# Designs tried in a protein design run: peptides against a protein of PDB entry 6O8C. Part 50

Target 1, 262 residues: chain A of PDB entry 6O8C
Amino acid sequence: VGLRYEKISLPKIHPRYDLDGDASMAKAVTGVVCYACRTASTLLLYQELMRKGVRWLVELVKDDYNETVHKKTEVVITLDFCIRNIEKTVKVYEKLMKVNLEAAELGEISDIHTKLLRLSSSQGTIESSLQDISSRLSPGGLLADTWAHQEGTHPRDRNVEKLQVLLNCITEIYYQFKKDKAERRLAYNEEQIHKFDKQKLYYHATKAMSHFSEECVRKYEAFKDKSEEWMRKMLHLRKQLLSLTNQCFDIEEEVSKYQDYT

## One batch from the design tools (peptide; made by RFdiffusion4, then SolubleMPNN)

Design b1_p12_7_s4 (from b1_p12_7, 5 letters changed)
Fold by OpenDDE base, seed 2:
Structure b1_p12_7_s4 (fold): chain B 262 residues (1-262), chain A 12 residues (1-12)
Amino acid sequence: as target 1 above (262 residues)
Amino acid sequence: SKILEELEKKAE
């Protein structure tokens, strides 16, 4: 899960004045920072897509929850109806027993009644489980998606734009260094400018790399880790819902066996 | 239920 990116580092910047070396170095720095810009953009896009996915998944799971609740409710109604009918039947058999009619069947009906009551009690457990799931999905719950809006990088952070500004400065210096190289030698004043530009290049590059590392990569990794954890929990919850649904179906099937007595 | 109704008739 997540995007893979290459770890990048700035090339070594030699303090020595060397037109050829400086041009080559500047080219390399430009390349590295350019990669950082593109990577930052890609990481941002990934996170935005993931946020959309998270929202979608939440809605999906909520729908699953609602379906499970609906099924549970249906089963409860059916079960209660069956219980009421069996209870009436028991009463009738008790009356018949008093007049010495069909007393032998009372035991069987009573056993069915007991089984139905047990099934009814299990509905309480299902209800409790559903409530737990609901609480987890609720705002502030363990499966809330608020983290997706808090963690990671966002377009509003303007990280890509900030890096691009630095890249532009670096690129400009690189092109100048390329020209300087072509001159083979510089006058004293031009040489001094070159040296100052080299310092500026270093400054911009360092700033870009620190920003990329701290504000883009680090935050992305945090987002990724959080998303993975959250996703595991959501998948588990979905399995729980499925299990509860199946339990409802099982109960319904069991109740159907006694329909002849109702 | 049908069974219940039948049983009730017998009980009468």
Scores: peptide ipSAE 0.036, ipTM 0.741, DockQ to the pose 0.002; fails the geometry check
Fold by OpenDDE base, seed 5:
Structure b1_p12_7_s4 (fold): chain B 262 residues (1-262), chain A 12 residues (1-12)
Amino acid sequence: as target 1 above (262 residues)
Amino acid sequence: SKILEELEKKAE
């Protein structure tokens, strides 16, 4: 969910000299560019907040990863201990059979050993999955947050400041046109200045709108899209980690059933 | 393990 903003466009600028029309047009242009400045500022703020959120989420997922690794390690230790004890037990039963003692339980112990070995094999798969996740979270990985520093707009771009400069120029011309309108008629020299200022207004307005659309809006939309995609992937990753954790708990529970034989 | 100890005694 991103910020909603309204699409803005410049009013039509007529080439004809008209003091009333020019003042009205200049007022409208000032309003549009003013909106662009405010919107650009808001979009920038949103992106900065999102970057903070991204960093926070990365740390959260790293913590989840570490917890999963810890649990996996605990289970591996327990499982290895059980396997070693069962193997010793099997050897003793084999020895008993050689001395003609009944070893009816040997089959059961052997089955337990086989099951434990299967569980050990599954731990290998979990380890591989964790390694994959670690790789994805590592610098240069598929889920690295480097994009957050590259995509979108940044304070260092000074987009708001650049737009504000243009807005100031436009506003000055607007106030002059308001004065010109109040005069109702201009002398020849003042009329020529008015016409020249109208051209300047057009230039500044066009530059402002181009900058806003290309450097602010477009980049913001790209950032928004990238952030949404990345966020979905991160949430999926967290689910994967949870699944791996649950698998570890399941293995631990199964191993606990054989503790009487260890 | 207790079981292992018991089994070892039987094997003696």
Scores: peptide ipSAE 0.034, ipTM 0.739, DockQ to the pose 0.002
Fold by OpenDDE base, seed 3:
Structure b1_p12_7_s4 (fold): chain B 262 residues (1-262), chain A 12 residues (1-12)
Amino acid sequence: as target 1 above (262 residues)
Amino acid sequence: SKILEELEKKAE
């Protein structure tokens, strides 16, 4: 789960004036910052896709919940109907027992009634579980998706664009250093410009790496960790819903066995 | 139910 990226660091920058070394260093820096830009873009895309996935999963789980509630309601209606009929039957058998007409069957009907009451109690437990799940999925609940909108990086942050601006500045200096290298020797004024540009390069590179680390990578990692935790919990919740649905089916099947007595 | 109706008749 999540995107793998390589940890990047800036090459060592030597203070000594060296046209060949400075060109090589500038090339390396350009490469590193270019990688940071691409990585930041990829990380942003991943997060946006994940947010869509989160929204999709929430809707899916809500649908599962609604289906489970519907099934539970159906079973409750059937069970209540069966219980009412059995209770009426018990009363009639009790009356018949007083006149010694149907004594043998009363015990069986009473046992069925007891079983139905147990099933009704089980249904109450299912209801409580569904209420718990509903509370967790509700706004402000433990499984709310508000974190997906808060955590991580967003297009509005313009992190990629900011990094690209710095990369453009760095690239420009690199191309100049490549030209400087080709000249083999610079005049005094050009040498001073080269030295200043080297300082600017370092400044831009450091700023880019700091921005990448603090505003892109760190926030992405936080988003990733939160998403993994949330996804695990959501999957577990879906399993719980499935279990509850199966319990409803089991109850319905048991109730159907007693329909001949109603 | 049919069973209930039959039983009620017997109980009368």
Scores: peptide ipSAE 0.034, ipTM 0.736, DockQ to the pose 0.002
Fold by OpenDDE base, seed 4:
Structure b1_p12_7_s4 (fold): chain B 262 residues (1-262), chain A 12 residues (1-12)
Amino acid sequence: as target 1 above (262 residues)
Amino acid sequence: SKILEELEKKAE
């Protein structure tokens, strides 16, 4: 999910002195830079919201991880208890067999013991997977959220404010050009001022567009791309956790079938 | 375990 924005460009600025044309041009430039300011603000807001979302998701996944670990631990305890009881039962049957007493069930109990040991082994694999996930979520891990603080634009960059300053300068010139247009003809000195202001407008506009493109749009796009990639990885990890949890439940269910033999 | 207890009694 990303914000859509329109690609903007400055209108052509003609070097020729034309009061009507210059006023129209200045109006158009003002509009473009104004759009840039608004867009920059919107992009910044989006990124800030996404950063909050990232933090939220990290906490959610950590909670999922902890729940999975807890469930795994419970299953291990139950499984170990069952294994110990079965082992004691096997020992008793072995003693009974030595004295030629009842041993018909020994084979069945032994098979159950073997199955339980296999389940215990699978728990070891789950533990290894959980450790891997923990490593990935740890500070400096592959799924760390440090990028969210580094990539993109931040309020501290003051990009919107910088653009606003340029917009103010441009707007002032536009209003002057509007007045100049109304005069229809300017005295020589006023004409020279108009020409200089036109140059200033050009410089402010180009600076604004450059700043918008390089410091706002480019960084936003980088943030967006990283965010999408990271989000995909996090969602995949969450699915892995769910799978591990389900495996624990499956093992618990299987163990419950043998509790009557303990 | 009840089963274990019963088995232990038989083994005695």
Scores: peptide ipSAE 0.033, ipTM 0.736, DockQ to the pose 0.002; fails the geometry check

Design b1_p12_8_s1 (from b1_p12_8, 7 letters changed)
Fold by OpenDDE base, seed 1:
Structure b1_p12_8_s1 (fold): chain B 262 residues (1-262), chain A 12 residues (1-12)
Amino acid sequence: as target 1 above (262 residues)
Amino acid sequence: KPVVLTPEELKK
């Protein structure tokens, strides 16, 4: 998952003075840097959208967690109530057994009590799992979203604007080179200016490509990698929460089987 | 007459 973009490189810049060749070269350079500007903008937009998505997913998972905790609490209350009722029943039957009545029933009720206590122990395991999940989701936890603000490129970096400035300089030189081409031959001073502008073009183009590669593409790729890793972990966590919820439902269902004894 | 600039002047 992620944006695909074409690998771009600057055309070869020949040192030879050639009005036709220089105009063509300048056109190509303008095209490449223009593509870099557009790509940088697209990469930035993608990251901003992903940051929004990350924040949304965090809230969603927090809601899932809270629902699971609520369900767990409900089951604990129900289970504890059943245990207390069974314990009362056990006491009654123990009194009856003193007169040799209902001994077989006492055994059955005692077995149910034991089973309920085991279920209660399972709730402790669920609680521990929920606490672990909570710690992971907490600020500073392993699933914290702080990376989303740190990694990648941001509007405040002004990368697109910086590239656009360089593109403007390059474009101006390109247009001058088109005019120079139309003149077919330049006077000495104009020829020297053309040569200097060609050097400036190279400088601006190189600066643009370096900035694009190092400050836009590289950081974007780092953000993308972190995003994918984090997303996988979050999705797995959601599955864990679902599993815990299902365990709670299973326990509740089992407890319901013994309601006739309570 | 057109002014002929030196390379140094063109660098300015």
Scores: peptide ipSAE 0.018, ipTM 0.583, DockQ to the pose 0.002
Fold by OpenDDE base, seed 4:
Structure b1_p12_8_s1 (fold): chain B 262 residues (1-262), chain A 12 residues (1-12)
Amino acid sequence: as target 1 above (262 residues)
Amino acid sequence: KPVVLTPEELKK
């Protein structure tokens, strides 16, 4: 689940020269852009934490894979050993049958041999599945975590710092407008400066909001969506590994039923 | 909203 944030918008900026209104507007703008800065920082932090989590999960799944491979190998060895022993037994019984021993036991052992060979054939499917999983987890595979390094926002983008610079400019103008308001009336030159500063404030504010929306929020949402998709795939892969492990255990259990004949 | 307010607009 991603971070929740509120949609922010700039207040209406009136073109009319009004010291009281301009101070109030500037205060509101400062608040909005300040929120944008904080939100951008939070979104960045979230993504960085998620990237760490992604790396951790990759390693975890790789470990699960290795364990499954190990279990599969163990079962293969056990199964092959059992098959060899039964084959030896079959040969012995075949020799003894020539000397009038019970044919019924030979039939049973032969059936077991056939069943074991069938189980052995299923190992090829498990191996193929494991190879597929390995390929998906490998660098360049479908489940590679390269997207985590590409998608979203990164500290190197310096988005928070860029927004902070704009916020500083806006804040400075706000404090000036607060002073202007206190003066109640400005001389002509100061009035002109105020008007120009109002334009600057608008410029900085719109730039900040655009940057926040396009470079922070949008990229964050893309990262979030990609992470969710990737996470679902990884969880599914883990389930596949568990299924393969269970299949190995099932085979081992079946083999154990026939160990008395070896 | 306009990207830039004209000086005339700011005078109003």
Scores: peptide ipSAE 0.020, ipTM 0.564, DockQ to the pose 0.003
Fold by OpenDDE base, seed 3:
Structure b1_p12_8_s1 (fold): chain B 262 residues (1-262), chain A 12 residues (1-12)
Amino acid sequence: as target 1 above (262 residues)
Amino acid sequence: KPVVLTPEELKK
């Protein structure tokens, strides 16, 4: 779930020369563009925090993977040792079968040997699963975090600064319109300047809104969508790792039951 | 997309 923001739009600009209306309009435009600046900053901050979170999660999952691999290796060593001991025991019993007294015990040991071999085959499946996970986490893999560095907005884009420059221009015109309103009536030349500034205000405002929508909001939404998809996949991968870990523990527990026969 | 008013339109 990403940040929620309100959709903003510029107020209607009336073509008629009206000092009160123009001051009010300029105030509203200033407010809207100010909101855009703040929102852009917030969206940028969110993305930067998410990038940190992504890097952190990748390292966490890699650590979990390494621990699982270590556990799997330990279980394989223990299992192989147990199998070798059982095989030695089977050979001893086979030599002693000349006396027919060990037939029942030999059958039990042979069954244990068969079970251990099945457990060993399961370890091969676990290894294959771990290799798949490793490939997905590797550079260029399906779960690589390269998208986090490419998608969205970045401080280097200077989007907030660009919007702030436009806001400053708009604010300056707003303050002038506030002064014009206080004068109640302007001379012809001042009126022409006011009309010209109104056009500048509109130009800056539309530029700000376009930049906000296209370079801030749109890119943020793309980043958000990719982050949600990636996060879902990472959570699934963590569940897979947990399952593999549990399988290793289950095998270890089962092997421990047969150690009394070695 | 907001419509850009021409200078002539602003004089009305």
Scores: peptide ipSAE 0.020, ipTM 0.555, DockQ to the pose 0.003
Fold by OpenDDE base, seed 5:
Structure b1_p12_8_s1 (fold): chain B 262 residues (1-262), chain A 12 residues (1-12)
Amino acid sequence: as target 1 above (262 residues)
Amino acid sequence: KPVVLTPEELKK
């Protein structure tokens, strides 16, 4: 899961004044920083897409939750209705029992009543589980998606733009170094300018690489790790919801067996 | 499964 990218490093920079070497070095630096810019952009895009996916998954799970709650409510209504009817029947048979009639039937109905009450008690557990899930999905809960907004890199950070600015500066110096190389020999003043530009190139390059590493790559990796962890938890929660749904269906099926007695 | 992004692929 995630994007694989090549590890990049700056070429060795020699302190010696060398027009050919400096041009070659500048070319290599330009290539490396260019790759960093593109990589940063791709990593940002990936994170933005993932954030959309996270939001989508949250809504999906909320829908699953609502469906489960609805089913649970339906079962509770059905169960309560059945219990009320059985209780009425029990009262009738109790009266008949006083005249020594229908003793066997009373026993059967009483057993059904007991079973229904047990089923009713299980509803409390389901309710508590649903409440827990709701709490976890709520703002500030353990499965809140707030991390997706906080972790990683964001368009507002302007990392790609910052790197692009540095790349532009580097590229400009590179093109100058190509011209310098073509001259084969520079006058004293031009040589001094070349040396200063070489220092500037180094400064821009190191700044770009540090920014890329610390503000792009590191944060991306943190985002990726966090997203994977969160995703596993969300999938587990969905399984829990499915389990609760199945429990509701099981209860409904059991209640249906006793509807003939109501 | 991770997409390997090479410098050449990122240029596109």
Scores: peptide ipSAE 0.034, ipTM 0.583, DockQ to the pose 0.005; fails the geometry check

Design b1_p12_8_s2 (from b1_p12_8, 7 letters changed)
Fold by OpenDDE base, seed 1:
Structure b1_p12_8_s2 (fold): chain B 262 residues (1-262), chain A 12 residues (1-12)
Amino acid sequence: as target 1 above (262 residues)
Amino acid sequence: PPVVLTPEELKK
Protein backbone atom coordinates (compact mmCIF):
# COMPACT_ATOMS: atom_id res chain seq x y z
CA VAL B 1 0.00 0.00 0.00
CA GLY B 2 1.39 3.37 -1.05
CA LEU B 3 1.19 6.84 0.46
CA ARG B 4 -1.98 8.84 0.17
CA TYR B 5 -1.71 12.34 -1.23
CA GLU B 6 -4.20 15.01 -2.16
CA LYS B 7 -4.68 15.83 -5.81
CA ILE B 8 -3.73 19.45 -6.32
CA SER B 9 -4.54 21.94 -9.04
CA LEU B 10 -3.62 25.52 -9.77
CA PRO B 11 -6.15 28.22 -9.03
CA LYS B 12 -7.79 30.04 -11.88
CA ILE B 13 -5.67 32.94 -13.09
CA HIS B 14 -7.64 35.90 -14.39
CA PRO B 15 -6.09 37.91 -17.20
CA ARG B 16 -7.38 41.23 -15.85
CA TYR B 17 -5.07 43.49 -13.90
CA ASP B 18 -6.18 43.46 -10.26
CA LEU B 19 -3.69 44.12 -7.47
CA ASP B 20 -5.79 42.51 -4.75
CA GLY B 21 -6.80 39.55 -6.87
CA ASP B 22 -3.29 39.02 -8.19
CA ALA B 23 -1.81 39.00 -4.70
CA SER B 24 -4.40 36.49 -3.56
CA MET B 25 -3.86 34.32 -6.63
CA ALA B 26 -0.08 34.41 -6.17
CA LYS B 27 -0.49 33.34 -2.56
CA ALA B 28 -2.62 30.38 -3.60
CA VAL B 29 -0.18 29.36 -6.35
CA THR B 30 2.70 29.53 -3.88
CA GLY B 31 0.79 27.26 -1.53
CA VAL B 32 0.01 24.70 -4.23
CA VAL B 33 3.56 24.51 -5.55
CA CYS B 34 4.90 24.35 -2.00
CA TYR B 35 2.65 21.37 -1.36
CA ALA B 36 3.87 19.74 -4.57
CA CYS B 37 7.46 20.15 -3.44
CA ARG B 38 6.79 18.60 -0.04
CA THR B 39 4.75 15.81 -1.57
CA ALA B 40 7.49 15.01 -4.07
CA SER B 41 9.94 14.74 -1.21
CA THR B 42 7.65 12.43 0.73
CA LEU B 43 7.01 10.21 -2.29
CA LEU B 44 10.74 9.95 -2.91
CA LEU B 45 11.42 9.00 0.70
CA TYR B 46 8.76 6.32 0.58
CA GLN B 47 10.27 4.77 -2.53
CA GLU B 48 13.75 4.75 -1.02
CA LEU B 49 12.42 2.99 2.06
CA MET B 50 10.59 0.50 -0.11
CA ARG B 51 13.78 -0.24 -2.04
CA LYS B 52 15.49 -1.07 1.24
CA GLY B 53 12.58 -3.28 2.15
CA VAL B 54 12.77 -5.08 -1.19
CA ARG B 55 16.47 -5.83 -0.71
CA TRP B 56 15.77 -7.07 2.80
CA LEU B 57 13.00 -9.35 1.61
CA VAL B 58 15.17 -10.81 -1.15
CA GLU B 59 17.81 -11.77 1.39
CA LEU B 60 15.18 -13.24 3.68
CA VAL B 61 13.75 -15.40 0.91
CA LYS B 62 17.23 -16.54 -0.10
CA ASP B 63 17.80 -17.64 3.48
CA ASP B 64 14.52 -19.53 3.42
CA TYR B 65 15.58 -21.19 0.19
CA ASN B 66 18.93 -22.27 1.62
CA GLU B 67 17.23 -23.68 4.68
CA THR B 68 14.83 -25.67 2.52
CA VAL B 69 17.69 -27.02 0.40
CA HIS B 70 19.52 -28.06 3.55
CA LYS B 71 16.48 -29.87 4.89
CA LYS B 72 15.91 -31.59 1.55
CA THR B 73 19.51 -32.81 1.55
CA GLU B 74 19.13 -34.20 5.05
CA VAL B 75 15.99 -36.08 4.11
CA VAL B 76 17.57 -37.50 0.96
CA ILE B 77 20.46 -38.93 2.97
CA THR B 78 18.12 -40.46 5.54
CA LEU B 79 15.77 -41.85 2.93
CA ASP B 80 18.56 -43.37 0.85
CA PHE B 81 20.02 -45.01 3.92
CA CYS B 82 16.67 -46.48 4.84
CA ILE B 83 16.08 -47.77 1.30
CA ARG B 84 19.48 -49.49 1.23
CA ASN B 85 18.81 -51.20 4.55
CA ILE B 86 15.39 -52.38 3.48
CA GLU B 87 16.81 -53.74 0.24
CA LYS B 88 19.37 -55.75 2.21
CA THR B 89 16.61 -57.09 4.40
CA VAL B 90 14.54 -58.08 1.37
CA LYS B 91 17.48 -60.03 -0.04
CA VAL B 92 17.97 -61.87 3.24
CA TYR B 93 14.32 -62.85 3.44
CA GLU B 94 14.28 -63.97 -0.17
CA LYS B 95 17.11 -66.36 0.66
CA LEU B 96 15.30 -67.54 3.76
CA MET B 97 12.16 -68.27 1.74
CA LYS B 98 14.06 -71.04 0.01
CA VAL B 99 14.48 -72.72 3.38
CA ASN B 100 11.52 -71.48 5.43
CA LEU B 101 8.22 -69.97 4.23
CA GLU B 102 8.11 -66.54 5.90
CA ALA B 103 5.78 -65.04 3.32
CA ALA B 104 3.96 -62.64 5.63
CA GLU B 105 7.10 -60.88 6.83
CA LEU B 106 8.53 -60.67 3.34
CA GLY B 107 5.31 -59.17 2.05
CA GLU B 108 5.33 -56.48 4.72
CA ILE B 109 8.94 -55.56 4.04
CA SER B 110 8.30 -55.46 0.30
CA ASP B 111 5.40 -53.09 0.88
CA ILE B 112 7.63 -50.83 2.95
CA HIS B 113 10.21 -50.91 0.19
CA THR B 114 7.58 -49.86 -2.35
CA LYS B 115 6.43 -46.99 -0.13
CA LEU B 116 9.99 -45.78 0.35
CA LEU B 117 10.58 -45.82 -3.40
CA ARG B 118 7.49 -43.68 -3.88
CA LEU B 119 8.83 -41.23 -1.31
CA SER B 120 12.12 -41.20 -3.15
CA SER B 121 10.38 -40.37 -6.41
CA SER B 122 8.74 -37.35 -4.76
CA GLN B 123 12.20 -36.00 -4.00
CA GLY B 124 12.70 -35.48 -7.71
CA THR B 125 9.65 -33.23 -7.80
CA ILE B 126 10.90 -31.27 -4.79
CA GLU B 127 14.28 -30.86 -6.45
CA SER B 128 12.66 -29.59 -9.63
CA SER B 129 10.59 -27.11 -7.64
CA LEU B 130 13.66 -25.86 -5.80
CA GLN B 131 15.48 -25.39 -9.09
CA ASP B 132 12.57 -23.38 -10.42
CA ILE B 133 12.59 -21.17 -7.33
CA SER B 134 16.34 -20.71 -7.63
CA SER B 135 16.01 -19.64 -11.25
CA ARG B 136 13.31 -17.12 -10.35
CA LEU B 137 15.48 -15.60 -7.61
CA SER B 138 18.64 -15.53 -9.73
CA PRO B 139 19.82 -12.43 -11.56
CA GLY B 140 17.62 -11.95 -14.59
CA GLY B 141 14.94 -14.14 -13.06
CA LEU B 142 11.28 -13.25 -12.85
CA LEU B 143 11.62 -12.19 -9.22
CA ALA B 144 14.81 -10.19 -9.61
CA ASP B 145 14.75 -6.81 -7.86
CA THR B 146 16.25 -4.88 -10.78
CA TRP B 147 12.92 -3.11 -11.29
CA ALA B 148 13.31 -1.42 -7.89
CA HIS B 149 16.38 0.41 -9.15
CA GLN B 150 14.73 1.39 -12.42
CA GLU B 151 11.12 2.22 -11.62
CA GLY B 152 9.97 5.32 -9.75
CA THR B 153 11.81 8.46 -8.76
CA HIS B 154 15.35 8.63 -7.45
CA PRO B 155 17.41 11.19 -5.53
CA ARG B 156 19.62 11.60 -8.60
CA ASP B 157 16.64 12.95 -10.54
CA ARG B 158 16.67 16.04 -8.30
CA ASN B 159 12.93 16.51 -8.66
CA VAL B 160 12.58 18.22 -5.28
CA GLU B 161 15.38 20.63 -6.08
CA LYS B 162 13.88 21.47 -9.46
CA LEU B 163 10.51 22.16 -7.89
CA GLN B 164 12.17 24.24 -5.17
CA VAL B 165 13.78 26.48 -7.78
CA LEU B 166 10.41 27.12 -9.38
CA LEU B 167 8.85 27.68 -5.97
CA ASN B 168 11.50 30.28 -5.19
CA CYS B 169 10.69 32.18 -8.38
CA ILE B 170 6.98 32.07 -7.63
CA THR B 171 7.51 33.15 -4.03
CA GLU B 172 9.51 36.18 -5.12
CA ILE B 173 6.69 37.29 -7.40
CA TYR B 174 4.17 36.70 -4.62
CA TYR B 175 6.10 38.96 -2.25
CA GLN B 176 6.28 41.63 -4.92
CA PHE B 177 2.54 41.36 -5.47
CA LYS B 178 2.02 41.87 -1.74
CA LYS B 179 4.00 45.09 -2.00
CA ASP B 180 2.07 46.14 -5.09
CA LYS B 181 -1.18 45.54 -3.27
CA ALA B 182 -0.01 47.73 -0.40
CA GLU B 183 0.67 50.57 -2.84
CA ARG B 184 -2.99 50.41 -3.96
CA ARG B 185 -2.02 52.09 -7.24
CA LEU B 186 1.04 51.60 -9.41
CA ALA B 187 2.72 53.93 -11.85
CA TYR B 188 2.57 52.96 -15.50
CA ASN B 189 5.99 51.28 -15.58
CA GLU B 190 5.38 49.34 -12.37
CA GLU B 191 2.01 48.24 -13.68
CA GLN B 192 3.66 46.85 -16.79
CA ILE B 193 6.23 44.99 -14.68
CA HIS B 194 3.41 43.57 -12.58
CA LYS B 195 1.64 42.26 -15.66
CA PHE B 196 4.82 40.64 -16.96
CA ASP B 197 5.53 39.08 -13.59
CA LYS B 198 2.04 37.65 -13.59
CA GLN B 199 2.82 35.88 -16.84
CA LYS B 200 6.10 34.62 -15.44
CA LEU B 201 4.30 33.31 -12.38
CA TYR B 202 1.90 31.38 -14.57
CA TYR B 203 4.78 29.95 -16.58
CA HIS B 204 6.68 28.80 -13.49
CA ALA B 205 3.56 27.38 -11.87
CA THR B 206 2.57 25.43 -14.98
CA LYS B 207 6.07 24.07 -15.33
CA ALA B 208 6.10 23.02 -11.68
CA MET B 209 2.76 21.26 -11.90
CA SER B 210 3.69 19.48 -15.11
CA HIS B 211 6.96 18.31 -13.62
CA PHE B 212 5.22 17.18 -10.44
CA SER B 213 2.58 15.25 -12.35
CA GLU B 214 4.75 13.67 -15.02
CA GLU B 215 8.04 13.10 -13.22
CA CYS B 216 6.95 12.59 -9.63
CA VAL B 217 3.39 11.31 -9.36
CA ARG B 218 3.28 9.20 -12.52
CA LYS B 219 6.59 7.47 -11.79
CA TYR B 220 5.64 6.95 -8.16
CA GLU B 221 2.41 5.27 -9.18
CA ALA B 222 4.28 3.02 -11.60
CA PHE B 223 6.69 2.08 -8.84
CA LYS B 224 3.83 1.41 -6.45
CA ASP B 225 2.05 -0.87 -8.91
CA LYS B 226 5.24 -2.77 -9.73
CA SER B 227 6.12 -3.17 -6.06
CA GLU B 228 2.70 -4.54 -5.21
CA GLU B 229 2.89 -7.08 -8.03
CA TRP B 230 6.41 -8.12 -7.09
CA MET B 231 5.55 -8.37 -3.41
CA ARG B 232 2.62 -10.64 -4.12
CA LYS B 233 4.84 -12.95 -6.16
CA MET B 234 7.51 -13.01 -3.46
CA LEU B 235 4.99 -13.89 -0.78
CA HIS B 236 3.68 -16.69 -2.96
CA LEU B 237 7.22 -17.97 -3.43
CA ARG B 238 7.75 -18.00 0.33
CA LYS B 239 4.61 -20.08 0.67
CA GLN B 240 5.96 -22.50 -1.92
CA LEU B 241 9.20 -22.83 0.02
CA LEU B 242 7.26 -23.50 3.19
CA SER B 243 5.24 -26.15 1.39
CA LEU B 244 8.41 -27.85 0.16
CA THR B 245 9.88 -27.75 3.65
CA ASN B 246 6.75 -29.33 5.06
CA GLN B 247 6.91 -32.05 2.42
CA CYS B 248 10.45 -32.81 3.54
CA PHE B 249 9.32 -33.06 7.15
CA ASP B 250 6.47 -35.34 6.14
CA ILE B 251 8.87 -37.64 4.31
CA GLU B 252 11.23 -37.66 7.26
CA GLU B 253 8.41 -38.57 9.60
CA GLU B 254 7.25 -41.37 7.33
CA VAL B 255 10.79 -42.76 7.06
CA SER B 256 11.17 -42.70 10.83
CA LYS B 257 8.30 -45.17 11.12
CA TYR B 258 10.31 -47.78 9.24
CA GLN B 259 13.66 -47.29 10.94
CA ASP B 260 12.91 -50.16 13.31
CA TYR B 261 12.99 -52.49 10.31
CA THR B 262 16.41 -51.31 9.27
CA PRO A 1 -5.12 29.25 -19.11
CA PRO A 2 -4.58 32.99 -18.89
CA VAL A 3 -4.08 34.93 -22.07
CA VAL A 4 -0.48 35.82 -22.70
CA LEU A 5 -0.38 39.55 -23.23
CA THR A 6 2.00 41.17 -25.66
CA PRO A 7 3.92 44.26 -24.59
CA GLU A 8 1.54 46.27 -26.73
CA GLU A 9 -1.48 44.80 -25.04
CA LEU A 10 0.05 45.52 -21.65
CA LYS A 11 0.01 49.23 -22.49
CA LYS A 12 -3.77 49.26 -22.79
Scores: peptide ipSAE 0.016, ipTM 0.607, DockQ to the pose 0.003
Fold by OpenDDE base, seed 5:
Structure b1_p12_8_s2 (fold): chain B 262 residues (1-262), chain A 12 residues (1-12)
Amino acid sequence: as target 1 above (262 residues)
Amino acid sequence: PPVVLTPEELKK
């Protein structure tokens, strides 16, 4: 589950010139945009950590795959060796059967041979499954991690920095409005400056909130959704690998039962 | 949404 954040909105802004009200409004705006900056930073950090986690998981699964392939190869060699030995034994007993000897033993060995051949045939299914997994993990495969580099927000986007710049501008105006409030009354020129600064404040605040919503939150949510989907698929794939590994162990165990006859 | 005043409105 991704990070939880509160939905934020700008306070209502009154067009009327009011030194007390404008200072209060500016304070509230500063708070909201400050929260946006912090949230954007946190969301970015989360995504960067997730990207690292994704890369790590890919390597882990590749290792699991390689181990499974290795185990399969080992089992195939062992099984083939066992089959060859049993076949030699069968030939010997077949010769003995020509003189009507050892009929019961030949039957048992022949049954073992049949079972081993059946086990050998199952190797093809395991191989096919491994190939499928390999294709999914390969570049361009269904489980490629290219999405992690494309989706979401990145440090190179400079979203946090852009928001911080806007916050700085807003904060500066807020501090001025605090001073203006302390003056209780402004001269005409100062009043006009105050009004213009109020306009600038609105502009910066709106720009900040739009940027936060469209570039930070929206992209984060998209990244989150894709990451969750991808993660589920990767976990399922790991389970498949585990299943294949277990099948190899099962075959190995079965073969070991017949080694006394070889 | 914040009310954006036109330059003309700011002069009033």
Scores: peptide ipSAE 0.016, ipTM 0.605, DockQ to the pose 0.003
Fold by OpenDDE base, seed 3:
Structure b1_p12_8_s2 (fold): chain B 262 residues (1-262), chain A 12 residues (1-12)
Amino acid sequence: as target 1 above (262 residues)
Amino acid sequence: PPVVLTPEELKK
């Protein structure tokens, strides 16, 4: 998971004055820094899309949670109603035992009552689990999405634009070096200017690569790692919610079997 | 005659 990019490095810059070599070197440097700009843009886009995905997933899981809570509430109401009815029936049969011997029927209903009470006890565990999930999803919880807004690179950082400025400077020098190459020989002053521009090119290129590595790639990798961990936890939480929902359905099904006795 | 600038002058 995540964007794959190639590790890039600047070509070796030879100190020797060579118009052909310097033009070729400048072309290569331009290419590398251009790749860095494009890569930085792509990494930024990926992170922005991922942030949208994170927000979407949070809302989805919250909806799942609410549905589970609703289902649990319905089951609790139904179960409690069934228990109350069975308890009334038990009382009636206990009174009837004074007049008619209905011990077998009373025993059966009493067993049902006991089973229903056990089911009711399990609802407490479900409630506790739901509360835990709610706590984890709440602001400041373990699954809060605050990290997505803090980690990584952002458009406001203007990293791509900063790299583009450096690329423009490098490109300008490259074009000059192409012209210098075409001249085949430079006068002393022009030669010195060429040498100084070569130093400037190196400076800009180094600055660009450092910025790319430290402010773009490193932060992206950190964001990626956090996103993967968070995503794994969220998916696990969804599975937990599904399990709780299924438990509610199972209880509802069991309760329905005993409704004929009420 | 062409003016020859020193390295220091070229840095300006």
Scores: peptide ipSAE 0.017, ipTM 0.605, DockQ to the pose 0.002
Fold by OpenDDE base, seed 4:
Structure b1_p12_8_s2 (fold): chain B 262 residues (1-262), chain A 12 residues (1-12)
Amino acid sequence: as target 1 above (262 residues)
Amino acid sequence: PPVVLTPEELKK
């Protein structure tokens, strides 16, 4: 579950000069943009934490891969050893068969040999699967974590700082509008300044909201979607590794059944 | 949105 944030919108700004209304509007705008700043910061933090998690998971899966490869290698060695021993046994029994001894057992041993060879042939499939997994985890592979460095927002983008600058400008105007409200009436020049500041406030607010939506929220959502997709694939890959490991154990178990004949 | 003041109006 990703971070939940509330959809925010700017209050309606009335074109009419109204000291009370303008102060109230400015307060509301300040609140909205303040929330945007905080939200942007939170979204950034989330992404940074997720990037750490991604890196951690990659290393974990690589470790799992190495363990699986090691286990597979062990099984191959054991299986090959068993095959060689059975082949020696077959030769011995074939020699004995020439003197009509132990003929019934030779058939059983030959069947075991055939089964072992089948198991050996399956190792090629496991190897190919491991190679596929390795390729996917390799740099430039389908499961590379390069997207985590590209998608979303980053501290280097300075989005929070940019929003904070705009918030500061808006807040300054808000405090001025509070003062203007307290005066109840402004002289002509002060009224014109107030009107101009109201335009500035609108400009800063719209810029802030646009930046928040396009550079923070949108990119975050893209990062979130990509991360979820990637995570599903990684977890699936991990399950595949576990499956391969289990196949190795199954082969070992089968081989162990025939050790009495070696 | 508020009415944009002209530069001349801002100078008054």
Scores: peptide ipSAE 0.017, ipTM 0.629, DockQ to the pose 0.003

